# Ledger of designs, part 124: peptides against a protein of PDB entry 6GMG

Target 1, 331 residues: chain A of PDB entry 6GMG
Amino acid sequence: DSDDRVTPPAEPLDRMPDPYRPSYGRAETVVNNYIRKWQQVYSHRDGRKQQMTEEQREWLSYGCVGVTWVNSGQYPTNRLAFASFDEDRFKNELKNGRPRSGETRAEFEGRVAKESFDEEKGFQRAREVASVMNRALENAHDESAYLDNLKKELANGNDALRNEDARSPFYSALRNTPSFKERNGGNHDPSRMKAVIYSKHFWSGQDRSSSADKRKYGDPDAFRPAPGTGLVDMSRDRNIPRSPTSPGEGFVNFDYGWFGAQTEADADKTVWTHGNHYHAPNGSLGAMHVYESKFRNWSEGYSDFDRGAYVITFIPKSWNTAPDKVKQGWP

## One batch from the design tools (peptide; made by RFdiffusion4, then SolubleMPNN)

Design b2_p8_8_s4 (from b2_p8_8, 6 letters changed)
Fold by OpenDDE base, seed 4:
Structure b2_p8_8_s4 (fold): chain B 331 residues (1-331), chain A 8 residues (1-8)
Amino acid sequence: as target 1 above (331 residues)
Amino acid sequence: SNSKVSIV
């Protein structure tokens, strides 16, 4: 955190947003205007529009992670993460490919590993799993019933997740969700909850005991999904940025994008909401901006990151932070 | 830091 971070002021509940502006195929606005949109569209609890609380505005002020935080109701733990990695492509490219002119071997290997991840397939895997979880939640009134339903659904689909340990992030995710236990949330009733998705972009070369080349160009072996399940072990993600490759170069620690529970079947038409940086209207960074991006714009990421994970968490069905349809921009 | 510093 920077000392120049500021919590955005409250916006009147009835204040309508100003129009968003286009930015590289995205819809963009300042954080205060996003609060206005959020209050009109996403704030509803039990069907009633709510003003964004001081606590929620404080969460939001942290930037991209703040967008996911305010909409999911908790700081991201990233425990239930999915990705897709093409092992054959990786091996073949390492064997038959060649470094570009001026590219080091380590840089080549890091790039090939990055390019061997399929963001669309990773996203589709998370959506598939979220759908299974939602079916398991529908009529389950206690955690035992939910887990039994989940096991049955996975067995019917011959899904490798059925073999995960009962203590794994996959099976423990619901019980570890604060809003599940809240009286005005799930109230310990799984049928009151739904699965939602967000994405995290981060750097693979975070091990400080590894080579400098891995820290600069990526660790080709880090944060790969397990075969069959698609699960990524996120335990070694400590929000450490990429190491500079040249003097004066610097990289950011992560990016978060909120998807929620959109039902749009075409991945390219899905909307991802994210922020640029923490809110510092009187600082060098300036005011926080919020972006609503199509999947293509989101999944492209930045050179700061060589991994993308799609994470499942849960929110109460009474919240409207994850509607079936999200409209880009305003109006 | 628990926040994104900047967008690239």
Scores: peptide ipSAE 0.064, ipTM 0.812, DockQ to the pose 0.221
Fold by OpenDDE base, seed 5:
Structure b2_p8_8_s4 (fold): chain B 331 residues (1-331), chain A 8 residues (1-8)
Amino acid sequence: as target 1 above (331 residues)
Amino acid sequence: SNSKVSIV
């Protein structure tokens, strides 16, 4: 319960982190130690280390979403989301496949839909789009110039995103970013901003008007990417968890993973930073832990979720929360 | 509301 949430105390700016613990191919540490690492590595504004503010520590204390929140500078809006879905695989498996022993038809269809998403291709699509956006940002000193550059880049690549409405999340994302408008951020100069990526895992069966089976086993038709663009309509995501299939079973509402702007070409070598739960050192959940996972470990997800989305947002280039290279763990 | 509550 959020009532047990505690804001982690301030850490001295010069305090070095303790070593991270290896765990199932991940690097793990307690939230206070992550704050120490963050101050040493990610806190920089205009090349100067900063102590994590009380506000930032409060954001971080919310767990997995808090990691993305503190590094992106805003609570995730999830408006510019991408995924990849193999329609042919889905159709073929539904036609030729059979439910497992004891598996209901609804459970089978939900599973087949989940398995028809390609996390690697979804991530690659987001990286592709982020690269296009970064090229459009690079020499643009006002929003009009950015939009013109973006349209030209999309036309050159024959990208279906060129056909999106001017009011779509794709074209409006930059102007709707608070840090773009801040004097010490973008200062309304697109060339001072860069595109960054995070991921959200969530449940497809959130429609309360749908069947109980869809709420328990997934909605095969929900949260699919649009063909050509890869855009996912996230408007129906209300952070509703999977419905229990047995007495006493419970599922969590979401997971968030921070990627930022890593330049590592091999997706399998990219590092994703996420938290386990909100910080409750005196509660039943205990202290928040932060994980730095490889893509494989992140993309595996949990049975709580049957959808993944890769979301683009923006941060000032003067921030160091999204460096070109992320080192897993400490030292 | 669970809207800002992290994974358990």
Scores: peptide ipSAE 0.066, ipTM 0.810, DockQ to the pose 0.239
Fold by OpenDDE base, seed 1:
Structure b2_p8_8_s4 (fold): chain B 331 residues (1-331), chain A 8 residues (1-8)
Amino acid sequence: as target 1 above (331 residues)
Amino acid sequence: SNSKVSIV
């Protein structure tokens, strides 16, 4: 229960952050210090620094999802999600592999499915699609022009996304973005928007009507990307955590990591920003901490999760929450 | 909106 969640206090606009703490390849700080960094680096609207508003501080206080929320300007809907799955590897390992000592058949199948996802290729696909979308946005001054540009780009690349329905999350994502419609945002002008990326880690075995084994060890068939497009149907993701396999075991519901629009070509050098839990400085969980992790640290995830998705959304170009370069930590 | 509860 988030009953002990607290909104972090305002930080003076000119207050510089304290140094981040290095920990296991990531940089870590308390949420208030992240607010200081955010105001110095990411807060800019039309080139002017802004103090993080009370509303934004409240969003941030929700933990990992809060980091994505404050930087994207909306609560994650996860509708335009991408992943990569190696079907041949999966089939081969199921056929020729064997359960480890003490591993059940269901546990083996769940593990093999998890290991058949390629996080780097999933991320690469999302970046590819975001690049196509950004080209389609660049000179489009209405939605119709954007959609026409997008279809042309996809046709030129022989991309399977060209076959998606006009009502699909792929084509409807821009029009469904609140900041696109805002006067100080996109103002219904696609050329004022840019595509950004975040990632979600979650559990595949969320179907309550399925076997207990799927809930404990994963559903090997759930949340696979569609061939050709890489699109993941996220409609069945209800933020249900993994079921315990032993007494006293508990799992987290999800994790979110913010990438934005970094231009670093080497995936391993990209920085992912995420939080540990909701801010509860006077509660058992304690103060929220923010982490800036390299891709390796982010994509490794936790045993709580067997799926990763890379999601595209949009923000106004006037926002600096998704700069070309992100520096890990402070200074 | 759901908040993450960290175990780690």
Scores: peptide ipSAE 0.054, ipTM 0.811, DockQ to the pose 0.203
Fold by OpenDDE base, seed 2:
Structure b2_p8_8_s4 (fold): chain B 331 residues (1-331), chain A 8 residues (1-8)
Amino acid sequence: as target 1 above (331 residues)
Amino acid sequence: SNSKVSIV
């Protein structure tokens, strides 16, 4: 319930951030200070700093999704999502593993499924695909040229994505990006766009028609990546949180982490920007905080979630919301 | 709500 949500006030364009604070291996700050950093570092359009607009501040105020929203320029649609799942591990653990003391069968199966996802490989797959897309974008001046380039790149790599339908999220992602169509964005020129990545953590047991056990402990079969492509069908993700397993227990609906287009080859050194909750400075939740986490801290997730996906979208190259290098914290 | 509703 976001009834107490408040849009953070504007920050002067030239106001420098206060130092970030360490928080469990992360860099942490209050949302207003992140706005200051954002204006200094990420706000640039065609090399010129911009004050975060009221609209952007409003987007940001929604919490973790707000961080991705303001940096990607659109509310996350999550249509082009990747993950990695070890089917052999899953089968072997189910067969040879045993429930822990007090663990139900459903809880065991849900846990084993969760543990069979490889976050690093999922992220690597998304980066691989984003790289292919960026090559396809580079010299394409219309969508047709982009699609042709993309198909050629995929064929050269013998990538299973080449078999995706033309209407799939994979091929339609660019054309469905608002900033691609904007005059001050891509202006329908693919070469003005670049692929970027964010991550979503969410709950697998969202099917209300399923067993209560699946809603409580996860659906082992839900949101698995397709073999070969790594694509996750996100159509059934409706931001439904995990069901309580005990009285008074409650879970969060999702978490989002912004990566952008960092070129750091070591996954463990990549920085993920995310928020704790919507901004409610006068409410029970308090002010929104923004975290800049290393991949290890991001990918660990929380018990609220048993799925992670790495999503590709696009932003104009003229935006600096996805720089090659991201510094953790301030200064 | 489209917002994260609590502290994780």
Scores: peptide ipSAE 0.056, ipTM 0.812, DockQ to the pose 0.210

## One batch from the design tools (peptide; made by RFdiffusion4, then SolubleMPNN)

Design b2_p9_3_s1 (from b2_p9_3, 5 letters changed)
Fold by OpenDDE base, seed 3:
Structure b2_p9_3_s1 (fold): chain B 331 residues (1-331), chain A 9 residues (1-9)
Amino acid sequence: as target 1 above (331 residues)
Amino acid sequence: EVLNLNPPR
């Protein structure tokens, strides 16, 4: 019940987090303690620590999406999303593979489709594109210069994104970012912005006009990346959870993980920050917990989801919500 | 804006 959501109280700016450490690739702490860490590590604006505002605490209280929300500065729009899908593997497995014992044809196709996505390659594609965008941003003082730089970079790399329409999310993402327009943000200067990445896990079978089997076991054709670009059309993602396959079974709507702009080249060593649910300390769900997971832990996902997307957005360089290095836990 | 529920980890 959304009515149980509570905004965490303010934490003193000088309060240090209680210590917590990673175990099996994941560190976990309660949301209040994460706020303390956030203020010490991620809150900096122009090099100065800031207390998390009431508005930011309210955003954070929404759960995993709240972690991405508070760090990106806006509710995720998911417009610039990337993934990697092995079409040949999918076709070959459908042709030559066999359903497992007790597995329906629809379940088999849904599973094969899910397994044909490569989370690591999807993440790498997003990082590649973010890198290109950052190069285009660094010396551009207006949007026109940014777009020109971007097209040149893409042409140099023979990237299929160069063929995208000028109105596509790829080219319009920067100007549609609120913090880009803010005086204390980008102030309409692309060189003051940087590309950042977050990930979303969600269910493919969201079309209510489709078969029940697709809603239960996945839609094999939904939310595939376009060849060459890796872009995923997220317009049909309405945060609809997987349909139950048995009585009493229930699935959740989505999972968001914040990566930011880490420079660690080894994907397995990158840290993803996410939450378990909205903050309801006095409700049945309990207090919100924040996780700092290695990529292996994050990319594993849950049976609730059969799609993963890696999304690019922008934040001001003056924000420290996306540092080059992220550490799990607190000493 | 939509709040989330995640499966327990």
Scores: peptide ipSAE 0.122, ipTM 0.839, DockQ to the pose 0.151; fails the geometry check
Fold by OpenDDE base, seed 5:
Formats: C-alpha cells, structure tokens, sequence
Structure b2_p9_3_s1 (fold): chain B 331 residues (1-331), chain A 9 residues (1-9)
C-alpha cells in the first residue's frame, strides 16, 4: 500500500498558504498548503522560521500519524496514554439496557462499552497530568531534579500516579524522548522541554485469539484506563483494524490528532490537526488533506474505532509546533 | 519504530 506514497515537494519558505476557512467546526486544506502554513506558523526554532526538511515532509506524507510525527519530532510510541471510563454507566447499561432491533448481544456490549468512555474527561486528565509535568520541568536542570519535583507535585495533589514504578512509562517518558538528548533540543536539561498532547483513535478488538465477535464488534474489557491514574496499557495495540461485519466492508487502522500545548481552558474551543490518508497524488487515493478540527469534530471519531486515548510526550520549548493558541484556516 | 500508513477515510 506504500507503493503509491509520494513525499510532497519542498515549498519556498516565503510562500504564503492559499486561504481556507472552517466549516461546521472543521477546516480542510491539501498537504502542500499545510506545509506552507506550517513553515509560517509552526516551523520556528529559537524564533527563526525553518523550511520543512525532506525528512519531515516524508514523515508528514504518512497521513494522520504523519501530522503528529512532524510536530512531535518522533514517531508516536503511545506509551503514556490516558482515558476515562465510566464503570457504573457500563454496568448499569448492560443490566438495564437491551439490544436494539437486529443488534446482536456482542454488538450491544461493544457499543455500550464504547459509549462508556468519556473523551472530554480523558482529555482533561491528560491536560492535568501535562500541567503537573510542566511544573516539574520548569526549574529542573537534570533528570533527577525533574523526577523529584514530579513526585512532590503528585504527593501534594494526592495523585495516584505517585505510586507508579520508577521504570513506568510515566517516569521514563522524558529520558526516552530523543529530542531531550539532542544538543539543539533539550540537551539533557528538563527545563528546556515541555509536555505536549496528541490523541489516537483505534479498535479494541485486536486479539487474534479472541472471538470473531470481539474483532467485529469490539472487546468491552480491552484498553480500559486503570482506576485512579487513568493510564491505559497500550502494549496490545498493534494497529489492527476492525474486522468486517459484511462482505466488502473495510476499516482503517487508526487516527491521530495533534493538540500540542494549547492553553484554551474550554475543551470545545481547542483545535486538533489530523490527516485523511497518506499522500498519493498519482494514485487512487489522491493527495493527502490536513484537517483542523474542533474538539467536538475530533472526538466524534468514526465507526472504525471504539477507543480513544490521549497521549503525553515532550518537545523542546524552542520548537513552535505546539503554540499556546492554534487558529483554524488561513489567514 | 513501526512505520504505518494512514489509509483513506
């Protein structure tokens, strides 16, 4: 499927984007035009605009994951993921609810599980944790100082994350970030880094040893957040799409949305950047398009997915790929 | 690093 993928050409640094506007909460443009916008708005390193490199353009060409890749500086590992699940709602709906006409029991349970996840609360949890991390980073000049600060912050807030193992993804995330170790990045100085957020939509029924019903309609018990922490074990996410329920039906493997480090307090006003598919201008799929969606548009997702996770990673503060405010469209 | 392509929607 990668045979038709093409790396978008370089855009002149001074080229302005063609205008485009949001409609019903979503703005859309072709990948080439997004590169132009990216160079004007997000490309800055130490306050200087940069042309998107060939490597970055290649990353971007992979589609929705490419948007997160180019802005975070690394391919998503999804190790530090958060979600919110209403266990009481799930149990009550299973007990008191009934399958719809024509709906199988497995389909009913899968749907109820999907509906028991709260995307807004999951996002809020990730933002809360990112804020704690940012406070811990602010005046820490080595990893030891960062970890000490983090533990203190968590203790002060009586956060269950304080009980996580030192080797957990939560505490090891910073040291495992390539840009943290780079001379022109963090240079091993936590105070030069900031926490950022992206989201992944994916399918719960990925276990090949499970029933066909779970693969078709979802696994109600899979990828639930741990109580107290909100952490999701993503180790079993192998990017396997939903199984077809009818002949000719097909589903995609995942969707990634980039949030970064926006400071807008109202979740509904936040902007999420994502792509439709890999760039194939000469193929059947066509050119890649980039979307800038409000949270409502992003969190709605697709029938392809029944799980959403909000993931924390880190980028250097010198990068402008995660500004305080993101605007849809151009100008 | 696992490289995946985003298929069409």
Amino acid sequence: as target 1 above (331 residues)
Amino acid sequence: EVLNLNPPR
Scores: peptide ipSAE 0.088, ipTM 0.823, DockQ to the pose 0.194
Fold by OpenDDE base, seed 2:
Structure b2_p9_3_s1 (fold): chain B 331 residues (1-331), chain A 9 residues (1-9)
Amino acid sequence: as target 1 above (331 residues)
Amino acid sequence: EVLNLNPPR
């Protein structure tokens, strides 16, 4: 199946996208047309429109992860991830709730755990942290200054992140960002960088040493955010899909959605860009499609996944892959 | 880095 992947051809820089519009909160277009839009809207470096390179087109062709990849400039590492989990709801539902008819105990617990996550609160936490980071970046001309600013900001807000280890993904994320070190990127100047957000949906039951039930119905204890910080340990995420519950059933490994740095205060009005599958125009899967979804559409997810994380990374301010406003469709 | 293809829905 991987052999069917094709890198989309180059699109002329001046070619406008074919028109498309949102329907029920989601706009959809073929990857080739998205490249055209990307070149017109998101390709700008230092204010100059650029053609999507062959490398970028290749990244994009990988599907949903490709959308995040091309816009963030790197393959997602998912190290700085946030979520929100309602522990009280979880405990109460386990205690007082009942399995549905025909639902196993493991299935019940997995479902209750999934339902105890709040995607909106997780997203809000990531936005809050990104804002703090952006303030810390603003006047910092070296990493030391950035880190000092972060610590001060966190102290002022009495944020539990202030207690994180210096080696934690929270403090190390910037220096581990390739574009931060690039001459035409951050050039080791934090003030040239900004925090951006993407989201990943994935399966909790990835531990092969665990019970089959957890692999089939979810691991209720896996990938929970730490209290206070909201940080999720993503080290155990190996892109393992949900195990089939019936013969012939199959699940996909993950879904990625790109948010960037939109300033829209209402979460429900934010736009998330993602893809359906890798580009296989000559294969059974067909051409890759790119979606621009409202938060409701994105956060709904699929039965393939029982976890959502909101991840912070960084891009140069000179890039226009994370504008303040994202519009669905074209024009 | 592990490069993963997004499979179909």
Scores: peptide ipSAE 0.122, ipTM 0.830, DockQ to the pose 0.198
Fold by OpenDDE base, seed 1:
Structure b2_p9_3_s1 (fold): chain B 331 residues (1-331), chain A 9 residues (1-9)
Amino acid sequence: as target 1 above (331 residues)
Amino acid sequence: EVLNLNPPR
């Protein structure tokens, strides 16, 4: 029940987190303790540590999406999303593979489609594009200069994104970022901004006009990346969960993971921050917990989801919500 | 804005 959501209380600015450590690639702590860590590590604006505001605590309380929300400064729009899909593998498996015992044809096709996505390659594509964008940002003092730089960078790399329409999410992402326009943010200066990455897990079978089988087992054709660019059209993602396949079965709507702008080249060593559910300390769900997961832990996902996307957005360089290095646990 | 529920971790 969403009515049970509670905003976590303020934590003193100088309060240190209670210690916690990773176990099998994942560290876990209660949301209140994460706020303490956030204030010590991620809260800095222009080098000054800040207490998490009531507004930020409210954002955070929404669950996994809240972690991305508080660190990116805006609710995720998911417009600039990337993935990697192996079309040859998909076609080959459909042609030569067979359903498992007890597996329906629709279930087989849905599973094969899910398994044809490569989370690591999708993540790598997003990182590649973010790097190009950051190079375009670094010496640009207006949007026109940024766009010119971006086109030049893409041309130099022979990247298919150079052929995207000027109105595409790729080219419009910066101008559509609220913090870019804020006086204490980018102040309309691209060189004050940097690209950051988060990930979303969701269900492909969201079209209510499609077959029940697609809603239950996935839509093999939905949310595939465009060839060459890796861009995913997220416009049809309406946060609709998977349909139950048996009585009493239920699935959740989505999962978000925050990466930011870590510089660790090894994907397996990157840390993803996410939450379990909205904060309901007095309700049946209980208090929100925050997870710091290695990439393998994050990318495994759940049976609730058959799609993953890696999304680029922007934050001011003056924010410390996306540091070069992220550590699990405390200290 | 939408609240989320996640599977047990």
Scores: peptide ipSAE 0.111, ipTM 0.836, DockQ to the pose 0.138

